# Designs tried in a protein design run: peptides against a protein of PDB entry 5D63. Part 149

Target 1, 292 residues: chain A of PDB entry 5D63
Amino acid sequence: SLRRGIYHIENAGVPSAIDLKDGSSSDGTPIVGWQFTPDTINWHQLWLAEPIPNVADTFTLCNLFSGTYMDLYNGSSEAGTAVNGWQGTAFTTNPHQLWTIKKSSDGTSYKIQNYGSKTFVDLVNGDSSDGAKIAGWTGTWDEGNPHQKWYFNRMSVSSAEAQAAIARNPHIHGTYRGYILDGEYLVLPNATFTQIWKDSGLPGSKWREQIYDCDDFAIAMKAAVGKWGADSWKANGFAIFCGVMLGVNKAGDAAHAYNFTLTKDHADIVFFEPQNGGYLNDIGYDSYMAFY

## One batch from the design tools (peptide; made by RFdiffusion4, then SolubleMPNN)

Design b2_p22_2_s2 (from b2_p22_2, 15 letters changed)
Fold by OpenDDE base, seed 3:
Structure b2_p22_2_s2 (fold): chain B 292 residues (1-292), chain A 22 residues (1-22)
Amino acid sequence: as target 1 above (292 residues)
Amino acid sequence: ISQEELDAREERLFEKLAKAES
């Protein structure tokens, strides 16, 4: 069963992702196949999958950038029917925007079936070119046509997954207490995380005893990431992952405040020093408090 | 942490990396 989360959805046959053209929020904006760059923010190609309560394996797909939803035009069952971005809500009853998503016969990829029409999201002709048509098309769950098979690369973590990643880190103090602020988190590539740090002005900020020291740096980074999220994405129901930690050194005679994010595989945390923008597996402190 | 301590930490890290890469 597909979990709630943010996904980059890639065709199983060719290196194309499901892309909302120009990230436009206009009703009827084409959803197309488009190239992507691994380990980067593919701005128009991120989709929040929201499971529909009491409807098995059925979701809405909200484009993270535009805040609009994947929509089968007029809910038509005709092969070649356009799939577009359209205004909607996460828990809509509109079958044009309801998608049953289950594993394909290969056990790795998924198929995306419109709930109403029972047609499948299809990269027409397996066209790998930018702007290639994506449409509803006749199909079955068990056929092996790669035009209708999609890899769902999860780009987010739940609060529980984040908590688990923290829990297995060796640099956590015995008195640790964590506070979860949100439910689902987009995990940024380090390059993007660093860019936010740079844009925040922190690289030019002077450390000053008490008045602007480690806690100020760490909180400023958290605030900068929050603002970046709000300014960058129109979809709701998720946050950008950026944690704040308070830690104590091994000797127990010094404390530090710092940030942390998740590794690429989402299995571990990596520490981020907001005073110099460095990433560290061991920052020299054991965390006794975090919020994220 | 203080700038002095920050610098010291970075220096130690650099030394470790240099040793590992040698």
Scores: peptide ipSAE 0.194, ipTM 0.753, DockQ to the pose 0.025
Fold by OpenDDE base, seed 5:
Structure b2_p22_2_s2 (fold): chain B 292 residues (1-292), chain A 22 residues (1-22)
Amino acid sequence: as target 1 above (292 residues)
Amino acid sequence: ISQEELDAREERLFEKLAKAES
């Protein structure tokens, strides 16, 4: 079963992703195939999949950028029916915006079936060009047509997954207490995380004993990431991952406050030093407290 | 951490990287 999360949805046949054209919030905005750059924020190509309670394998798909939802025009079962962005809600009963998402016959990719029409999201003719039509099309779950098969690249983690990643790290103190602030987190590439750090003004901030020291740097970074998230995305129901930790050194005579994020595979954490923008696998402290 | 400790840590990291790349 597909988990709640933010996904980059890539065609199984060609290097094209499901893209909301221009990231527009207007009703009827075309959803199209578009090229993407791996390991970057593909702004118009991120979708929050929200599972519908008590409806097996069925989701709404909210475009992260626009805050609008994937919508089959008029719920039509006709092949070639437009798939567009349209205003909606995460737990709508509108079958035009309800999508059953299950594994394809190849066991790796998914198919996306409209709940009402029973047609499938189709990259028409497998066209790899930017702006290629995505439409509802006749199909079956067992059919091998790559036009209707999609890889769901998960770009987020649940709070539980983040907690598990922290628990696996060897630089956690025995007295560690973590505090979870949100439920689902978009994990940023380091390049984006670093850019937020740069834009925050922290690189030019002067360390001053007590009045603006490690905890101020770490919290300023957290605040900067939070603001970046609020300013960048119109969808709700998720946060941007940026943790704050308090740690003690091995000798037990010094403490530090710092940030952390997740590795690319989401399996581990990496420490971030907000005083200089460095990433470290070992920051020299064992964390006794975190919030994220 | 203090600027002195920060600088010392950076120096250690650069030394480690230099050794790994050589």
Scores: peptide ipSAE 0.202, ipTM 0.757, DockQ to the pose 0.025
Fold by OpenDDE base, seed 4:
Order: structure tokens, then sequence, then C-alpha cells
Structure b2_p22_2_s2 (fold): chain B 292 residues (1-292), chain A 22 residues (1-22)
């Protein structure tokens, strides 16, 4: 079953993703096919899938940027019915915004069926052009039509997954205590993470003993990421991944505060030095505390 | 960490990379 998370949803037939046009929060904003750039944020193409309790394989899909939800217009079962962004809530009972998402017959892609109409999200004619129509269309779960098959690329991690990644890292002290602040985290590309760091003013900040040293840098980075998240996305129910660690060196005579994020595959953590913006697999300290 | 230690760490990293490429 599909897990709660943020997904980039790509068509199985052509290099097109499900895009909320212009990221607009207006009711009735078209959802369209649009090109995407791998390893980038793809701002209007991220969707938070929230599972509906006690309804098997059924979700709402919230556009991360607009905070609006995927909506089948009037819940109509007619082929060609518009799929739009519309205001809603994560646990709505409105069948226009409830989507049953299960594996397709190929076992790798998913199909997205409207709960009420039983029609499927369809990239009409498999059109790869920007702005191509996405609509509800008749279909079956077993049909191999790529117009209705979608890859769900997960762009986020749960707190449990983050915890597991930390636990696998060799640079964790035996006394380590982790504190989870949120439930689901959008994982940023390093380029974006670095840009936030640059924009924060930290590159121009002077290290000063005690008054503005490692902990200040690390916390400032986390604050900058938090602000970036709040300013960038209208959806709720997720955070931007940026951890803070306190670590001790191997000699046990020095400590450091630093940041960390997750690798692209979400399996490991990478350390980030907020004092110089560097990424390191080994920062020279073993973490005895983290919060993220 | 101090600027001196930061610089030293960067230097060590550079040296390791240089050795790996040689």
Amino acid sequence: as target 1 above (292 residues)
Amino acid sequence: ISQEELDAREERLFEKLAKAES
C-alpha cells in the first residue's frame, strides 16, 4: 500500500508529471501534465498523500505549493471530466477529493481512481506537452494503458525513516538521544539546502567564541530552513528536513554543533557544516544528541 | 569549531582527495 508522504507523480508513458497549473490556490485551477527536472523541487508538482482512516488504499492529494486538493469536477463519471485543484481538508468525506491509489498491473506504477466515480486520472491522449489535459476517464485496474499509470516518486521521509537512517550512521555516539519534532519531512536536494544556507546570511556571519559559535550557526540554519518551508509551501502536515546534532570528537575533549540532512535515496544522513556550507560523510564528531 | 580547526579540517579533506586522485 502507498504510504503517507510527499510524491512527485510521473506518467508511466511519457516524461510528464502531474502539475497544478501555476501553483494557483484558486478553486478550479487545472491540473495538467507538465515537464519536470530530475533532482529538483518541481514546485507545482509535489503532492502530499494523506491516507483516509478505515478506507482501504484511499487518499487525499494535497498540492504542496498551493495547499489545495486534487478534485474531480462534480465527481462526474464522464470521460474527460476535469481534474482541478480545489480547497479541501486532508480527511474530507467529499468523494470528489478521495482517490483510491493502488498498483497497476505492471507492479511498479500506480493507478489513481476517484473513490466516487470510479474513473481514473488520465493524461489525455498521453500528451507530453506542457499543459496537457488531465481528466477523469473510464478504465479498469487491469488495463495496461499508460495514460492512466503513474509512478509515485517519494520526496519525503517519515520520522521513523529518518530515525532509521541516523541509526545506520557510524558516527553516532553510544549515548545518543534523538528528538523527533515532526512526522513527515520533505527532503531537499543539496543545491536547495545550500541555497537556503546562502540566503540565510550565515556565509557572512563571523564565528565568535561563545557569543556566536557552532550552536548558533547550526540553529540559525535550522531556523532558516523552517522559515523557507513556511514561506514556500501552503500545505500543512509536513516539515522540511534539517537536523541539528551535538557531537563529541573521538578524543572526547571537544564538542561541535552541526546540521545534517538525508541523502538522495533517503537511506543515509550526510552532515552539513553550517560554518562553511560543506557536506561531509564524516564531520569528525560522534553525535550524542539530535533534533529534527 | 574554531576557524583554525575548520581550516585544518578542510585542508585534511583536500589532502585526502588529492591522494585519492594520484
Scores: peptide ipSAE 0.200, ipTM 0.754, DockQ to the pose 0.024
Fold by OpenDDE base, seed 2:
Structure b2_p22_2_s2 (fold): chain B 292 residues (1-292), chain A 22 residues (1-22)
Amino acid sequence: as target 1 above (292 residues)
Amino acid sequence: ISQEELDAREERLFEKLAKAES
């Protein structure tokens, strides 16, 4: 079953993603096929899938940028019915905004069926052009039509997944205590993470003993990421991943505060030095505390 | 970490990378 999370949703037939046109929050904004750039933030193409309690395989899909929801216009079962962004809530009972998402017959891609109409999200004619129509269309779960098959690329991690990644890292002290602040985290590309660091002013900040040292740098970075998240996205129910760690060196006679993020595959963590903006697999310290 | 230690770490990393590329 599909897990709660943030997804980039790509057509199985052509290199197009489900895109909310212009990221607009207006009711009735078209959802369209659009090209994307791998390993970047595709701003209008990220969707938070929220599972509906006690309704198997059924979700709302919230656009991260606009905060609006995928909506089948009037819940119509007619082929060619528009799929738009529309105001809503994560746990709505409106069938126009409820989507049953299950594996297709190929076992890799998903199909997205409207709960009420039983029609499927369809990239009309498999059109790969920017702005191509996405609509509700008749279909079945076992059909092989790539116009109705979608890859769900997970762009976020749960707190449990983050915890597991930390636990696998060899640079964790035996006394480690982790504190989880949120439930779901958008994982940023390093380029975006670095840009936030640059924009924070930290590259120009002077290290000063005690008064502005490693802990100040690390906390300032986390604060900058938090602010970036709040300023960038209208959807709720997720955070931007940026951890803070306290670590002790191998000799046990020195400590450091630093940041960390997740690798591209979300399986491991990588350390980030907020004093110089560097990424390291080994920062020279074993973490005894983290919050993220 | 101190600026001195930070600089030293960066130097070590540079040396490692240079050796890996030779």
Scores: peptide ipSAE 0.199, ipTM 0.754, DockQ to the pose 0.025

Design b2_p22_2_s3 (from b2_p22_2, 16 letters changed)
Fold by OpenDDE base, seed 1:
Structure b2_p22_2_s3 (fold): chain B 292 residues (1-292), chain A 22 residues (1-22)
Amino acid sequence: as target 1 above (292 residues)
Amino acid sequence: ISDEELAERERRLFEKLAEVEA
């Protein structure tokens, strides 16, 4: 079963992703096929999948940027019916915005079926051009047509997954206590994370004893990421991953405050030094406290 | 900043925390 999370949804046949045109929040905004750039934030192409309780394999899909939802126009079962962004809520009962998402016959890709119409999200004619039509179309779960098959690339982690990644890291103190602040986290590419760091002013910030030292740098970075998230995305129900750690060195005579994020595969953490913008697998400290 | 400067800054947190505990 598909997990709750933020997904980049890519066609199985051509290098095209499900894109909300111009990221517009207007009702009726077309959802189209569009090219994407790997390892970057594809701003209009991220979708929060929220599972509907007690309805098997059924979700709403909220565009992260616009805060609107994938919507089959009038819930029509006619082939070629427009799929648009439309205002909604995560747990709506509107069948126009409910999507059953299950594995296709190939066992890797998914098909996206409208709950009401039973038609499938279709990249019409497999058109790889930017702005290509995405529509509801007749189909079956067993068909192998790549026009209706989609890879769901997860761009987020749950708090449990983040916790597990931390637990696997060798640089955790025996007294470690972690505090989870949110339930789902968009994981940023390092380039984006670094850009937020640069834009925060931290690269030029003056270290001052106690009044603005390591903990202030680390907290300022987290605050900057939080603000970036709030300013960038209209959807709710997720956070941007950026952790703060307090650590002690092996000798037990030095401590440090620093940040951390997740690796690309989401399996491990990498440490981030907010005083210089460096990423490290070993920052020289074992964490005894984290919040993220 | 240099690694040396960073190292100097890093140890300050421990001292600060020790003062709070004392």
Scores: peptide ipSAE 0.162, ipTM 0.762, DockQ to the pose 0.054
Fold by OpenDDE base, seed 4:
Structure b2_p22_2_s3 (fold): chain B 292 residues (1-292), chain A 22 residues (1-22)
Amino acid sequence: as target 1 above (292 residues)
Amino acid sequence: ISDEELAERERRLFEKLAEVEA
């Protein structure tokens, strides 16, 4: 079953993603097909899937940017019914905003069925153009029509997944203690992470003994990422991944505070030095404490 | 910053922590 998380939802037939037009929060904003750029933040194309308790395979889909929800207009079962962004809540009972999401017959893509109408999210005519209509359309779970098949590219990790990634890293001290601050984390591409670092002013910050040293840099980076998240996204129920670690070197004669994020495949962590913006697989320290 | 400078800063942190633990 589909896990709670943030997804980039891509059509199985053409290189088009489910896009909330202009990222607008207005009720009735069209959801459309739109091109995307891999390994980047596709701002209007990220959706938080929230599973509905006690309703199998059923979710709300919240647009990360607008904070509005995927909505089948009037819940109509008529083919061609508009799919729009609309105000809502994560655990709504409104069937217009409830979507049953299960694997298609190909075993890799998903189909998105409206809970009430039983119609499917359809990229009309498989149109790959920007702004192509996405609508509710008649269909069946076993049909192979790529207009109604979608890849769910997971862009986030749960706290448990992050914890697991940390745990298997070889640069964790035996005394390690981790503290989880949130439940779900959007994982940023390094380019975006770096840009936040640049925009924070940290590259120009002066190191000063104790008063503004490694821990201050690391905390400032985390604060910058947090602010970036708050300023960038209207959806709730997730955070932006940016960790802080304290570590000691093998010789036991040096310590450091630094950041870390997750690799592209979310399986491992990579260390980030906020004093120079560098990414390292081995920062030269074993972490005895982290919070993220 | 240079790797050498970074290393120096890291040593300074250790000194700070050692003092706190003393």
Scores: peptide ipSAE 0.159, ipTM 0.761, DockQ to the pose 0.052
Fold by OpenDDE base, seed 3:
Structure b2_p22_2_s3 (fold): chain B 292 residues (1-292), chain A 22 residues (1-22)
Amino acid sequence: as target 1 above (292 residues)
Amino acid sequence: ISDEELAERERRLFEKLAEVEA
């Protein structure tokens, strides 16, 4: 079963992703196939899948950028019916915006079926060109047509997954206490994380004893990430992953405040030093407190 | 900043935190 989360949705046949054209929030904005760049933020191609309670394998799909929802035009069952962005809510009863998402016959990709029409999201003719039409089309769950098969690449982690990643890290103190602030986190590529750091002004910030030292740098970074999230995305129900830790070294004669994020595979954490913008697998401290 | 400078900052933080945690 597909978990709640943020997904980059890629066609199984060609290197094309489900894209909300120009990221527009206007009702009726076309959803199209578009090229993407791996390991980057593909701004118009991220979708928050919200599971509908008590409706098996059924979701709304909210475009992260626009805050609008994947919508089958008029809920029509006709092949070639447009799939567009449209205003909505996460737990809508509008069948135009309800999508049953289950594994395809290949066991790795998914098919996306409109709840009402029972047609499937289709990259028309498997066209790999930018702006290629995505439409509702007749099909079956067991059909192997790659035009209707999609890889759901998860771009977020749950709080539980983040907690698990922290727990696996060897640089956690025995007295560790973690505090979870949100439920779902978009995990940024390091390049984006670094850019936020640069834009925050922290690279030029002056360290001052106590009044602006390591804890201030770490909190400022988290605040910058939070603001970046708020300014960048119109969808709700998720946060941007950026943690703060307090740690003590093995010798017990030094302490530090620093940040951390998740690795690309989301399995581990990597430490981030906000005073110099460095990423480290070992920052030299064991964390006794974190919030994220 | 240098590793040495960073280490010095961190030692000072430890002293600060020790007082607060007492």
Scores: peptide ipSAE 0.157, ipTM 0.762, DockQ to the pose 0.055
Fold by OpenDDE base, seed 5:
Structure b2_p22_2_s3 (fold): chain B 292 residues (1-292), chain A 22 residues (1-22)
Amino acid sequence: as target 1 above (292 residues)
Amino acid sequence: ISDEELAERERRLFEKLAEVEA
């Protein structure tokens, strides 16, 4: 079954993603097919899937940027019914905004069925053009029509997944204690992470003994990422991944505070030095404490 | 920032943290 998380939803037939037009929060904003750039933040194309308790395989889909929800207009079962962004809540009972999401017959892609109408999210005519219509359309779970098949590229990790990634890293001290701050984390591309670092002013910050040293840099980076998240996205129920670690070197004669993020495949962590903006697989320290 | 400068900063942090952890 599909896990709670943030997804980039891509058509199985053409290189088009489910896009909230202009990222608008207005009720009735069209959801359309749109091109995307891999390994980047596709701002209007990220969707938080929230599973509905006690309703198997059923979710709301919240657009991260607008904070509005995928909505089948009037819940109509008519083929060609518009799919729009609309105000809502994560655990709504409105069937216009409830979507059953299960694997298609090919075992890789998903189909998205409206809970009430039983119609499927359809890229009309498989149109790959920007702004192509996405609508509710009749279909079946076993049908192979790529217009109704979607890849769910997961862009986030759960706290458990993040914890597991940390645990696999060889640069964790035996006394390590980690503190989880949130439940779900959007994982940023390094380019975005670096841009946040640049915009934070940290590249120009002066190191001063104790009063503004490594821990201040690391915490400032985390704060900058947090602020970036709050300023960039209207959806709730997730955080932006940025960790802080305290570490000691093998010789036991030096310590450091630094940041870390997750690799592209979300399986490992990579260390980030907020004093110079560098990414390292080995920062020269073993972490005895982290919070993220 | 150079590697040498960073290393110096880290040594100073150790002194600070050692007091807290003692």
Scores: peptide ipSAE 0.161, ipTM 0.765, DockQ to the pose 0.055

Design b2_p22_2_s4 (from b2_p22_2, 15 letters changed)
Fold by OpenDDE base, seed 4:
Structure b2_p22_2_s4 (fold): chain B 292 residues (1-292), chain A 22 residues (1-22)
Amino acid sequence: as target 1 above (292 residues)
Amino acid sequence: ITDEQLEEREKRLFEKLEEVEK
């Protein structure tokens, strides 16, 4: 079963992703195929999949940028029916916005079936051009048509996954206590994380004993990431991953506060030093506390 | 976590902080 999370949804046949045109929040905004850049944010192409309780494999898909939902126009079963962004809610009962998402016959890609019409999200003619039509189209689960097959690239982690990544890191103190602040986290590329750091003013901030030291830097970074998230996305129900840690060095004679994020594969954490913007696999401290 | 453990952590943080070079 597909997990709740934020996904970049890519066509299985051509290098095109499901894109909300211009990221517009207007009802009826076309959802189209569009090129993407791997390992980047792809702003208009992120979708929060929210599973519907007690309805197997069925989700709403909220565009992260616009806060609107994938919507089959009039719920029509006619081939070629427009798929658009439309206002909605995560747990709507509107079948126009309910999507059954299951593995295709190839076992790797997914098909996206409208719950009501039973038609499938289709990149019409497999057109790889920017702005290509995405529509509801007749199909079956076992068909091999790549126009209706989609890779779901997970761009977020659950709190449990983050917790697991921390737990397997060798630089965690035996007395470690972690505090989870949210349920699902968009994981940023380092380039974006660094840009937020730069824009925060922290690169120019001066370390001052106690009054503005390591904890202030670390908290300022987390605050900056939080603000960036709030300013960048209209969807709710997720956070931007940026952790704060307190750690003690091996000798036990120094302590530090720092940040951390997740690696690209989401399996591990990487430490971030907010005083200089450095990424480190070993920051020289073992964490006894984190919140994220 | 005991109060003593918390105090120990706080003591480490407040008394033994490192400045990082930019």
Scores: peptide ipSAE 0.130, ipTM 0.648, DockQ to the pose 0.085
Fold by OpenDDE base, seed 2:
Structure b2_p22_2_s4 (fold): chain B 292 residues (1-292), chain A 22 residues (1-22)
Amino acid sequence: as target 1 above (292 residues)
Amino acid sequence: ITDEQLEEREKRLFEKLEEVEK
């Protein structure tokens, strides 16, 4: 079953993703096929899937950028019915915004069925052009039509997954305590993470004993990421991943504060030094505390 | 950093974060 999370949703037949046109929050904004760049943010193409309690395999899909929801116009079962962004809530009872998402017959891709109409999200004619129509269309769960098959590439991690990644890392102190601040985290590419660091002013900040040292740099980085998140996305119910760690060296005679993020595959953490913008697999300290 | 400083820092941060979680 599909887990709660943020997904980049890509067509199984052509290199096109489900895109909210111009990222607009207006009711009735077309959802269309659009090209994407791998390992980038793809701003208008991220969707938060929120599972509906007690309704098997059924979700709302909130566009991360606009904060609006995938909506089948008037819930019509007619083939070619528009799929648009529309105002809504995560746990709505409006069947126009409820989507049953299950594995297709190939076992890798998913199909997206409207709960009410029982029609499927369809990239019309498999058109790979930017702005191609996405509509509700008749179909079955068993058919192999790639126009109605979608890869759900998860772009976020749960707090539990982040916790597990930390636990697997060899640079964790025996006294480690972690504090989870949020439930779901968008994981940024390193390039974006670095850009936020640059824009924060930290590269030009001067280290000063106690008054502005390692902990200040680490907290400033986290604050910068938080602010970036708030300013960039209109959807709620998720955070941007950026952790803070306190660590002690092997000799036990020095401590340091630093940041960390997740690797591309979300399986491991990588340390980030906010004083110089470096990424390291081994920062020379074992973490005894983290919050993220 | 000394052991005492480390312990004190850890304690303060844990307490603060606990408050945030409540």
Scores: peptide ipSAE 0.006, ipTM 0.517, DockQ to the pose 0.284
Fold by OpenDDE base, seed 3:
Structure b2_p22_2_s4 (fold): chain B 292 residues (1-292), chain A 22 residues (1-22)
Amino acid sequence: as target 1 above (292 residues)
Amino acid sequence: ITDEQLEEREKRLFEKLEEVEK
């Protein structure tokens, strides 16, 4: 079954993603097919899937940018019914905004069925052009029509997944204690992470003994990422991944504070030095404490 | 940032943390 998380939803037939047009929060904003750039944020094309308790394989889909929800217009079962962004809540009972999401016949992609109408989210005519119509359309779960098949590229990790990634890393001290702050984390591309770092002013910040040293840099980076998240996204129920670590060197006579994020495949962590903006697989310290 | 400065930073942080843990 599909896990709670943030997804980039890509058509199985053409290089098009489910896009909320202009990222608008207005009720009735069209959801359309749009091109995307791999390994980037794709601002209007991220969706938080929230599973509905006690309703098998059924979710709301909240646009991360607008904070509005995928909505089948009037809940109509007519083929060609518009799919739009509309105000809502994560655990709504409105069947216009409830979507049953299950594997398609190919075993890799998903189909998205409206809970009420039983029609499927369809990239009409498989149109790969920007702004192509996405609509509810008749179909079945076993059909191979790529117009109704979608890859769910997971862009977030759960706290448990992050914890597991940390646990696999060889640069963790035997005394390690981790503190989880949130439940689900959007994982940023390094380019975006770096840009936040640049915009924070940290590259120009002066290191000063004790008063503004490694821990201050690391915490400032965490704060900058948090602020960026709050300012960038209207959806709730997730955080932006940026960890803080305290580590000790191999000799046990020096300590450092630094940041970390996750690799592209979300399986490992990579260390980030907020004093110079560098990414390292080995920062020279073993972490004895982290919060993220 | 020099290597020496970095080493001094790290040492001082370590010492401070050890003091707090005592």
Scores: peptide ipSAE 0.018, ipTM 0.588, DockQ to the pose 0.061; fails the geometry check
Fold by OpenDDE base, seed 5:
Structure b2_p22_2_s4 (fold): chain B 292 residues (1-292), chain A 22 residues (1-22)
Amino acid sequence: as target 1 above (292 residues)
Amino acid sequence: ITDEQLEEREKRLFEKLEEVEK
């Protein structure tokens, strides 16, 4: 089954993603097909899938940017019914906003069925143009119509996945203790992570013994990422991934505080030095403590 | 984490933190 998480949802037939038009929070804002740029944020095209307890394979889909939910207009079963953003809650009972998401017959893509109407999210005519209509449409689970098949590219990790990535890294001290602060994390591209670092003022910050040293830099970076998240997204229930580590060198005679994020495939961590903005696979320290 | 481990870590943080070249 589909895991709780943040997804970029791409059509299986054409290079188009499910987009909330202009990222607007207004009720009735059209959800449309739109082009996307790989390995970027794609601001209006990220959806938090929240599984409904005790309802198999059924989710709400919250747009990260607007904080509104995917909604089938009037819950109508008519082909061509508009799919819009609409105010809602993660665990709503409104069938207009409940979506059963399961694998298609090809075993790689998903179909998105409205729980009430039993119609499917459809990129009308497979139109790849920006602003193309997305609508509810008649269909079946076993049909091969690419207009109704979607790839769910996961853009987030659970705390458990982050923990596993850390555990696989060779630069972890035997006395390591990790502290998990959130449940689900949007993982940023390095370019975005770096931009947040630049905007934080840290590149121009002066190292001062004890009063503003490595731990202050690392905490400032995490605070900057947290603020960026709060200022950028209206949806709740997730965080932006940015970890802080304390580490000791191999000789055991020096310690350091630094940041880390996840690699593109989410399988490993990469270290980030907040004093100079560098990414490193080996920062020269083994972590004995982290919080993220 | 034991009290001994915590004390060791605190000592490291107090005395052995590094400066990195900009």
Scores: peptide ipSAE 0.111, ipTM 0.644, DockQ to the pose 0.088

